# Peptides against a protein of PDB entry 6GMG: the designs that were tried, part 37

Target 1, 331 residues: chain A of PDB entry 6GMG
Amino acid sequence: DSDDRVTPPAEPLDRMPDPYRPSYGRAETVVNNYIRKWQQVYSHRDGRKQQMTEEQREWLSYGCVGVTWVNSGQYPTNRLAFASFDEDRFKNELKNGRPRSGETRAEFEGRVAKESFDEEKGFQRAREVASVMNRALENAHDESAYLDNLKKELANGNDALRNEDARSPFYSALRNTPSFKERNGGNHDPSRMKAVIYSKHFWSGQDRSSSADKRKYGDPDAFRPAPGTGLVDMSRDRNIPRSPTSPGEGFVNFDYGWFGAQTEADADKTVWTHGNHYHAPNGSLGAMHVYESKFRNWSEGYSDFDRGAYVITFIPKSWNTAPDKVKQGWP

## One batch from the design tools (peptide; aimed at target 1 L285)

Design b2_p11_4_s2 (made by RFdiffusion4, then SolubleMPNN; from b2_p11_4 with F5L L7I)
Fold by OpenDDE base, seed 2:
Structure b2_p11_4_s2 (fold): chain B 331 residues (1-331), chain A 11 residues (1-11)
Amino acid sequence: as target 1 above (331 residues)
Amino acid sequence: PPPPLNITPPP
């Protein structure tokens, strides 16, 4: 029951974390220990450590989305999302492939669609776009200057994003970021902001008007990136989990992984921070755990999900929630 | 309404 969620207690600002534990190639710790690490490493505002506020601890307590929430400063809106889909692979596999023994046609098509997404290319596209955005932000002291810079950068690169509408999530993302407008954040100065990335795993078969098979096995046509831009329309993502295929089976609603603004060029060496569930220390789920995973561990996802998106948002440069380098675990 | 709560399978 959602009623079992508890806000983790405050941790003293000077309290050092306990060592993380290895878990399936990841670094794992309990949420309270992550708060300690966060205060030592990520809490800095204008170079000064900050205690995680009660509000931030409450956000964090919501699980994987809470990790992204506390580090991005806002609940994920997922509006500026990127992915990569191999259309040729999809078509060829549908044409030449066969359902496995006991696999329904719908299950086969759903699986083939899932396998046609390339998580690495999706991530690379988001990083490319974030880089373009960061260049556009550097010398822009108002939104108009930012948008002009962005258009110039896109034109120079012959990027299809240059054709997006001014109201698109791509161009509106900065203005729709609360921290951009905050006096202690961007203060409406784009040059004080930087682009950051997080990822969401979710289920494609969320349309309640669709067939039961699509809800059980995936919708092969849903949440595909637009050609050229790589943009995914996330408007139909309502956090609806996969439908059970058998009695007693249950699937989770989503997973979020925080990347931030790491500069590591090798995707496989990047660190993704995520949580297992909402914090329920006195409930059946138990205490929330936080994981720091390498890209391989993150991108593998779970059977609960058949889509991955890489989302761009913005944070103030004065925040240290998205450092250039992220160290996995503690110490 | 409160944001959706997360339940993620263990690794």
Scores: peptide ipSAE 0.050, ipTM 0.773, DockQ to the pose 0.174
OpenDDE base, seeds 1, 3, 4, 5: peptide ipSAE 0.045, 0.041, 0.037, 0.046; ipTM 0.776, 0.781, 0.755, 0.776; seed 4 fails the geometry check

Design b2_p11_4_s3 (made by RFdiffusion4, then SolubleMPNN; from b2_p11_4, 3 letters changed)
Fold by OpenDDE base, seed 1:
Structure b2_p11_4_s3 (fold): chain B 331 residues (1-331), chain A 11 residues (1-11)
Amino acid sequence: as target 1 above (331 residues)
Amino acid sequence: APPPLNITPPP
């Protein structure tokens, strides 16, 4: 029950974290200990450590989305999402492939669609776009200058994003970021902002008007990236979980992983921070745990999800929630 | 509406 959620207590600013525990290639800790790490490593505003506020602790308590929320400064809107889909692979596998023993046609098509997404290429596309955006931000002191720079960068790279409408999530993302408008944030100065990345795993079969098979096994046509741009229309993502395929089966609505702005070129060495569930220390779910996972561990996902998106948002450069290097665990 | 709560499968 949502009523079991508890806001973690405040941790003293100078309290050092306890060591993280290894868990299947991940580093794991309880949420209270993550708060300690966050205060030591990620809390800095203008170079000064900050205690995690009650509001931030409340955001964090929401689970995996809470990790992204506290680090990005806003609840994920997922408007600027990227993925990579191999259409040729999809068509070829549908044509030449066969359902496995006991696999229905719908299950086969859903699986083939899932397997036709490339998480690494999706992540690479988001990083590429974030890099372009960061170059456009660097010397722009107003939104108009940022947009002009962005268009020039895209034209130079012959990027299909240059053809997006001015009202698209791509061009409107900065102006729609609350921290951009805050006096202690961007203060309407693009050069004070940087692009950051998080990922969302979710279910494709969310259309209630669709067949039961699509809700159970996935919608092969849903949430595909647009050709050339890699943009995913996330407007139909309503956090609806996969439908049970058998009695008693239940699936989770989503998973979020925080990447930030790591500069590690090898995708496999990047660290993704996420939570297991909302914090319910006195409930059946128990205390929230935070995981720091390598890309392979993150991108593998769960059977609950058949889509992954890599989302760009913005934070002030004065925040240290997205450092160039992220260390897994503690110490 | 309050943001949705998350339950993520155990790793």
Scores: peptide ipSAE 0.105, ipTM 0.811, DockQ to the pose 0.173
OpenDDE base, seeds 2, 3, 4, 5: peptide ipSAE 0.039, 0.069, 0.088, 0.074; ipTM 0.759, 0.786, 0.821, 0.815; seed 5 fails the geometry check

Design b2_p11_4_s4 (made by RFdiffusion4, then SolubleMPNN; from b2_p11_4, 4 letters changed)
Fold by OpenDDE base, seed 2:
Structure b2_p11_4_s4 (fold): chain B 331 residues (1-331), chain A 11 residues (1-11)
Amino acid sequence: as target 1 above (331 residues)
Amino acid sequence: APVPLNITPPP
């Protein structure tokens, strides 16, 4: 029950983390120890370490989404999301493939759709777009200049995003970022902001008006990226989990992974930070744990989810929550 | 805000 959630206590600013533990190829620690690491490594504002505030600790306590929340400075809106879908693979497998023994047609179609998404290409697309945005931000001192730069960059690259509406999440994302408007953040100066990336795993079969089979086994047509842009319409994502296929079965509603702005060119070497559940040290779930996973570990996901999206948002350059390099674990 | 349930990493 969400009622068991507890805000982790404050950690002294000078307290060093305990060593992380290996866990299934990941680096893992309890949330309190992550706060210690965060204060030492990621807390810097204008080059100065900061104690994680009570508000930030409260955000963090919400689990996987809390990790993204505290590092991005806002609750994820997921509006500017990218993915990659292999339409040819999907069509070919549907045509030439067969359900496995005991697999229903709906299970087969859902599985084939899931397998037709390419997490690496989706991530690469988000990185490409973030790079374009960062170039557009660099010397822009107002939103108009940013938008003009962005349009120019897209035109030069012949990117399909140039055809997006001015009201689209793509063009509106910066102005809709709270930290952009904050005096100690962007102060309405795009050049003070940078694009960052996080990922969300979720279930496709969220439409309650659809068949039970789609809710149980996935909706093959849901949350596909638009051709050319790679944009995913996330408006129908309402954090509804997969429906149970058997009595007593339960699925998680979502997972979030924080990437930030790492410059590592090899996707497999990038580090993704995420949490297991909300912090309930006195409850059945126990204390929240934070994982720092390589891309392979993150992108593998869980059976709870059949979609992955890579989302772009913005943070002030003065924040150190999205450094160029992320070291997995501690020390 | 929606709260994630327990996610167990695969072995």
Scores: peptide ipSAE 0.038, ipTM 0.769, DockQ to the pose 0.122
OpenDDE base, seeds 1, 3, 4, 5: peptide ipSAE 0.039, 0.037, 0.039, 0.038; ipTM 0.769, 0.761, 0.767, 0.763; seeds 1, 4 fail the geometry check

Design b2_p11_5 (made by RFdiffusion4)
Pose (drawn by RFdiffusion4):
Structure b2_p11_5 (pose): chain A 331 residues (1-331), chain P 11 residues (1-11)
Amino acid sequence: as target 1 above (331 residues)
Amino acid sequence: NTRAKRNLTPP
């Protein structure tokens, strides 16, 4: 009867996954089967396949956060985040639009703020920034050389990110990556690391001391990107879900999607990996399923979340959790 | 609501 979280059992390294295909842009498989796929195409350490460890299987079983947790080796901090927001559209639709049939002004403002975000440009911005970071660490063998290389390209590119504080989440992103300091990971050598991207969908009205309207309909001033840099301050994100509007209405607090470092230029052809909930086949929610969605399917989101952030972190180059290509389903 | 319990906080 228990809806307790259980860890999926170990899968032998030779066990191939059951076949599955995408339908209308999304593919799904039970977590036990995804572990088999992951071991075949994502588990490589210096080209050697590996079994998903007990610890990794435990991380994965937590739901949507599990895929990102496993692939990055760290519970997501969301410290370095980017988004796009049309300030002019937001200000114009507020002073020119009107609430629709059946909206409070708080609901109207909350929706307009939500629709003013552009997740394609937000992902595009994280893409170009991650590319600058990767070029900066290519031949840099200490952090100082990496930071010098990073600032040089940002200044020459007139990127407002050049003026970020030395201790900001942007410039400290590499040094604060645990695997960067591990001897078996980056070993304090930026050339052994790689920037990767994942996404977080979440709710804007997370201040418990704010009005109920913001908790139910959103805070338009919350989690907006800074101009020029596109950085999103994620420090006030506390994993608080959207408040219900009527009794019995349940919302999920967040969703994580793993992109990695795919080379596909078409943002709409990129694949994003995420789970539906934690693993509980003997319980109410049932077994965890891993979803592989095209970008538009992922960025469609749900009413649970009115905010999207595209996050940059680093993993060692020796890993294979962020390959150049990601295929939906199996084979 | 069961749906609201889909995510868990790790220790």

Design b2_p11_5_s1 (made by RFdiffusion4, then SolubleMPNN; from b2_p11_5, 5 letters changed)
Fold by OpenDDE base, seed 5:
Structure b2_p11_5_s1 (fold): chain B 331 residues (1-331), chain A 11 residues (1-11)
Amino acid sequence: as target 1 above (331 residues)
Amino acid sequence: PLYSKRNITPP
């Protein structure tokens, strides 16, 4: 479905971006202009500004996932994902609530499940874990030292993650990061890496062997976080979109938002960068646009999705794709 | 295969 995808052309390293367009709390621009901003603000390696490579431009052209791809350095694997689900709210609403006029039972249950996820608490959990990981990385010069530090930090905080298996995505995430092993990246030194966060929106009803109702209205039991840890099993996420509920209706497979490593304590003030679709300037979809959204705008999501996960991965500290502060738009 | 996002536009 991306046969008409085009790689954006190179932009001169010294070209300044045009102003972004504000819209409903977001800042919007065309992908070519985002490349200009990226080169000025996020491209730095070891403090030196870099032109976005052809490979990076190709990654970016894939749309929202491309934004996360170019900034994280790898295609998202989504293995270390967190969310927050209010079980009591879910049970109480199912028991005491009722379907709206014209709403089926399956639609009601799917909606109640969706509304029982707390995006802010899910984001907070991911930030908490990222902070623990960053402390474990700080003075570790090999993986063994990192893992020892991590276990110690978790024990000190009485965190349920301390009980995870050694083979879990939580403990294997660093060694499975390509940039950790690269000479110009981590060079196998954990202290040269930092934890970063992105978010994925997706559909819960992806099981083709399940009922049509679950595929149309959501699977209330799917992709819930584990108690205590907040970990979400993402193994069954196959990027399958919501099934149409009416003729002509179509839904998107996923949405990705890049947060990085912002230090803003107020979640509502954090900035999330995402794209609308793959770049097809000569096709029906048109040119790719990039949005910088506040958390409220990002977490609101779309009817296409009933799940949100916050994922942790790692990048070298020498990269500037995840700065402490992100300014929305341009200038 | 690499999956691409289809058209989704913020309001």
Scores: peptide ipSAE 0.219, ipTM 0.852, DockQ to the pose 0.109
OpenDDE base, seeds 1, 2, 3, 4: peptide ipSAE 0.068, 0.061, 0.064, 0.065; ipTM 0.781, 0.782, 0.765, 0.772; seeds 1, 3 fail the geometry check

Design b2_p11_5_s2 (made by RFdiffusion4, then SolubleMPNN; from b2_p11_5, 7 letters changed)
Fold by OpenDDE base, seed 1:
Structure b2_p11_5_s2 (fold): chain B 331 residues (1-331), chain A 11 residues (1-11)
Amino acid sequence: as target 1 above (331 residues)
Amino acid sequence: SLYSQRNIEPP
């Protein structure tokens, strides 16, 4: 299926984008036009506008993950992921609720679990942690200073993350970021880096040793956040899609949305950038399209997925792929 | 189409 993937051609650096078009409450454009916008708005390195390289265009061509890939500078590892789950709501609904007409017990439990996740609270937790990390980064010129600052910030806020192991994704994320080590990136200086956020939608029922019902309707116990920290263990996410419930049915393996480092306090007004599929202009799928969606449009997801995680990574401050303000569409 | 998603992983 991926045989017809094509890398979008280079766009002249001075070419302005065409207007985006409305689509289901989103702003939509073809991938080539997004490249034009990206070069005008997001491409700046140390204040200098850059043409999207062939490598970056190739990354982008992979679809929704490509948008996050090109803007974060690395393929998502998803190690530092956050979510919010209402355990009391889940237990209460299982106890006092009942399956809808035609709904199986497994389907009911899967749905109740999905609905017990709060996307807004999960997003807010990630933003909260990113803010703490950014404060820790501000004047830290080596990793030791960063870690000390981070622990102090967490202690001041009485945050359970202060108890995480030194080798946990939370504390090791910066050192494991390639751009942190690059001479033209962080150059091993934490104060040159900033925390950014993206989101992943995926399927909970990925355990092949579990029941078929869990693979079809979700695993209610899978990928829940740890109490106190909100951390989600993503180690068992192998990009396995939902199992078909009927012949001919197929589901997508994942969806990625790029938020970056927007400062808009109202979650509903934040903009999430994502793609529909890999770029196949001469294939059945057609050209890749890029969407800029408000949070309500992004967070609603699709039936393909029953989990959402909000992931923190880092980029150099010299990059403009995560500006404070993101304008939806063009102009 | 927004709903015709096919996402692939890099080699």
Scores: peptide ipSAE 0.189, ipTM 0.832, DockQ to the pose 0.437
OpenDDE base, seeds 2, 3, 4, 5: peptide ipSAE 0.066, 0.058, 0.105, 0.104; ipTM 0.788, 0.771, 0.782, 0.779; seed 5 fails the geometry check

Design b2_p11_5_s3 (made by RFdiffusion4, then SolubleMPNN; from b2_p11_5, 6 letters changed)
Fold by OpenDDE base, seed 3:
Structure b2_p11_5_s3 (fold): chain B 331 residues (1-331), chain A 11 residues (1-11)
Amino acid sequence: as target 1 above (331 residues)
Amino acid sequence: DLYSKRNIEPP
């Protein structure tokens, strides 16, 4: 399985990418070619193009999470996650709806819960919060100043996040970011950092103490956002995949998509970068492919997952892994 | 194949 993972070889710094291929409304390429694009477009540190390091190539080789890993600079911790859930829709559908033909009650409830999440509103909430954070970062030269600015911004907007505990992932996210503390990164200067966004798809039915039905069809009550803040408690996400509903069926444990800090106002036009699986060119899975999908393609997800979260983290402004504009594919 | 996903965690 994971033993056949291979780190992609280095690509010459000046090697231009081959054209991407269209695939199901998205742009697709093999991982080696993505490295070429990454070096040309996203690799810049302090305005200087960089070759993807062996360490970064190794991170990338882990699959969809590798794309987020290499661009964010750290393995995702998913602590600052947002979503949007329509409680009224959920209650109404449970009350007035009924299972489809052949659908169990548990399957019906799981489906209704999944459909009660609004991916676009969840994404919008994350962008809103990221914007607030970025304003708080702009003139803050120490963490205390950042936190003070953040609280002021939240108060001005009457945002429920202002009531979060000081130990909340919302307030601790910056200090817990390795690149913030690095001398060549933020160097403990918030104004040198910016908020970025990625998304995780995962399964709600991860509680092994719950019923088998919840593990098979979803836990309708799990991983809901808190009212007002939109924060999702991700502490119980242990990368446990959906349980099979039939013999031979298997599901993937998670999917990650990188958004960064695009300024495109239309959510439908934003580009999400993700991978299909870990790189195993000599194994059964084959070479890793990287996809650049529009929001509709990303947010659609797969039957493997019934939750989507939009997560905020931070990177140094000197990195170009999260540019204002992302062009889909190549050229 | 978009559905042939196997993602792994770092050691």
Scores: peptide ipSAE 0.255, ipTM 0.856, DockQ to the pose 0.467
OpenDDE base, seeds 1, 2, 4, 5: peptide ipSAE 0.092, 0.033, 0.040, 0.052; ipTM 0.812, 0.746, 0.779, 0.791

Design b2_p11_5_s4 (made by RFdiffusion4, then SolubleMPNN; from b2_p11_5, 6 letters changed)
Fold by OpenDDE base, seed 4:
Structure b2_p11_5_s4 (fold): chain B 331 residues (1-331), chain A 11 residues (1-11)
Amino acid sequence: as target 1 above (331 residues)
Amino acid sequence: PLYSKRNIEPP
């Protein structure tokens, strides 16, 4: 019952966090304590520490998406998404593999499709593109200059993204970012912005006109990246959860993980911040918890999801919600 | 590990 959602109370700006607790290789804390950490570490605007506003606390209270929301400054639109899919592996496994004992054909195909996505390569593609974008941003003082720089960078790398339409989410993402237009944000100056990354886990079998098997076990053909670019068409993602395979079973609609702009070259050492559920301290779900997970923990996901996308958006460089290095837990 | 997730969208 979403009606049980509560906005966490304000935390004093000078209140230090309590220690996080380890949980299966990740750091965990209650949402109120994350707010304390956020204020000490991530809240800075132009180098000045800020108290998390009531609006930001309300965003945060929505769960995993709330973590991405508060750090990116906007509710995720997921338009600029990347993934990596091994078509040869998929075809080969379908041809030469066989269902496990008790596994239906549809279940087998769904599983094979899921396993044909490479989360690490998808993440690396997003990082590659974000790097190109950041180079295009750094000396551009208007959108035209940014786009020109971007096209030049892509041409130099012989990147297929150079062939995208001007109206593509790839080229329109910056102009569609509210913080880019804000006076205290980008102020329409691309050089004041930087590219950041978050990830979304979701279910492929969302087409209500498709077979029940696809809704239960996945749609092998859905949400594949375009060849060359790695772009995923997210237009059909409507946050519809996996259909139950047994009576009483229920699945979650999505999961979000915040990466930001970490510079750690080893993907396995990167930290992903996410939440477990909306904040309901007086309800059956209880208080929201925030997790800081390594990539292996994040990318593993849950059985609720068979797709992972890595999404690029933008934030002002004056924000400290996406630092070069993220440390797990506290202290 | 056990997990419980209930993520919601804004109205």
Scores: peptide ipSAE 0.223, ipTM 0.844, DockQ to the pose 0.411
OpenDDE base, seeds 1, 2, 3, 5: peptide ipSAE 0.054, 0.076, 0.056, 0.060; ipTM 0.776, 0.808, 0.778, 0.772

Design b2_p11_6 (made by RFdiffusion4)
Pose (drawn by RFdiffusion4):
Structure b2_p11_6 (pose): chain A 331 residues (1-331), chain P 11 residues (1-11)
Amino acid sequence: as target 1 above (331 residues)
Amino acid sequence: PPPPPRNLPPP
């Protein structure tokens, strides 16, 4: 009867996954089967296939956060985040629009703020920044050389990110990556690391001391990107879900999607990997399923979340959890 | 009553 979280059993390294295909832009498989796929195409360490460890299987079983947790080797901090927001559209639709049939002004403002975000440009911004970071660390063998290379290209590119504080989440992103300091990972050598991207969907009204309206309908001033840099301050994100509007209405607090480092230029053709909930085949929610969605399917989101952040972190180049190509389903 | 939660906190 227990809806307790269970860890999926170990899958042999030779066990191939059951076949599955995408339908209308999304593919799904039970977590036990995804582990088989992951071991075949994502588990490589210096080209050698690996079995998903007991620890990794435990991390994965937590739901949508599990895929990102496993692929990055760290529970997501969301410290370095980017988004796009049309300030002019937001200000214009507030002073020119009106609430629809059946909206409070707090609900109208919350929705307009939500629709003013552009997840394609937000992902595009994280893409170009991650590319700058990767070029900065290509031939840099110490952090100092990486930071010099990073500032040099940002200044020449007139990127407002050049003026970020030396201890900001941006400039400290590499040094604060645990695998960067590990001897078997980056070993303090930026050339052995790679920037990767994942996404977080979440709710804007997370201040428990704020009005109920913001908790139920959103805070338009919350989690807006800074101008010029597009950085989103994620420090006030506390994994607090949207408050219900009527009794019995349940919301999920967040969703994580793994992109990695795919080379596909078409943002709409990129694949994003995420789970539906934690693993509980003997319980109420059932077994965890891993979803592989095209970008538009992922960025469609849900009413649970009115905010999207595209996050940059680093993994060692020796890993294969962020390959150039990601294929939906199997084979 | 609301449905069971889908996310769990980390250890």

Design b2_p11_6_s1 (made by RFdiffusion4, then SolubleMPNN; from b2_p11_6 with P1S P2A)
Fold by OpenDDE base, seed 1:
Structure b2_p11_6_s1 (fold): chain B 331 residues (1-331), chain A 11 residues (1-11)
Amino acid sequence: as target 1 above (331 residues)
Amino acid sequence: SAPPPRNLPPP
């Protein structure tokens, strides 16, 4: 199936996109038309439009992860991830709730755990942290200055992240970003970088040593955020899909949504860009489509997934892949 | 709703 993937052809730099079409509350288009929009709106480096390179088109062709890949400049590592989990709700529902008709105990517990995550609060936490990081970046001309600023900001806010180890993904994320070190990127100057956000949906029941029930219905204890920080340990996410619960059933490994650095305060009005599958115009899946969804459509997810994480990474300020305002669709 | 995506990790 992976052998059917094709890199979309180049689009002329000045070619305008065709209109997007509505699809389930989203704006939808074929990948080639997204490339046209991307070149007009998001391609700018230091204020100048650029044609999407062959390498970038190849990244994009991988599907939903390709959208995040081309806009962030690197394949997602997911190391700096945030979520929100309501422990009291979880405990109360387990104690006082009952399985639905035909629902197993394991299915009930998995469902209750899934429902105890708050996607909006998880997103809000990531935005809060990204804002703190951006303030720390603004006047820092070396990594030491950035780290000092970051610690001061966290101390002033009494944020539990101030207690993280210096080698944690939180403090090491900037120096581990390739574009930070690039001459035409950050050039080792934090003030040239900004924090951006993407989201990943995935399955909790990935431990092959666990029970079959956890693999089918979710692991209620897996991928919970740490109290105070909201950090999720993503080290055990191996892109393993949910196990089938009935014959012929199959699930997808993950979904990625690109947010970037939108300044819209209302979460429900934010736009998330994602793809349906890898580009296979001559294969069974067909051409890749790109969706621009509102938060409601994105955060709803699918039955394939019971976890959502909101991840912070960095891009150069000279890139326009994460503008303050994203317009849904075209025109 | 739109169908779930079929996505590939890098080789």
Scores: peptide ipSAE 0.071, ipTM 0.786, DockQ to the pose 0.371
OpenDDE base, seeds 2, 3, 4, 5: peptide ipSAE 0.055, 0.066, 0.056, 0.057; ipTM 0.775, 0.798, 0.788, 0.777; seed 5 fails the geometry check

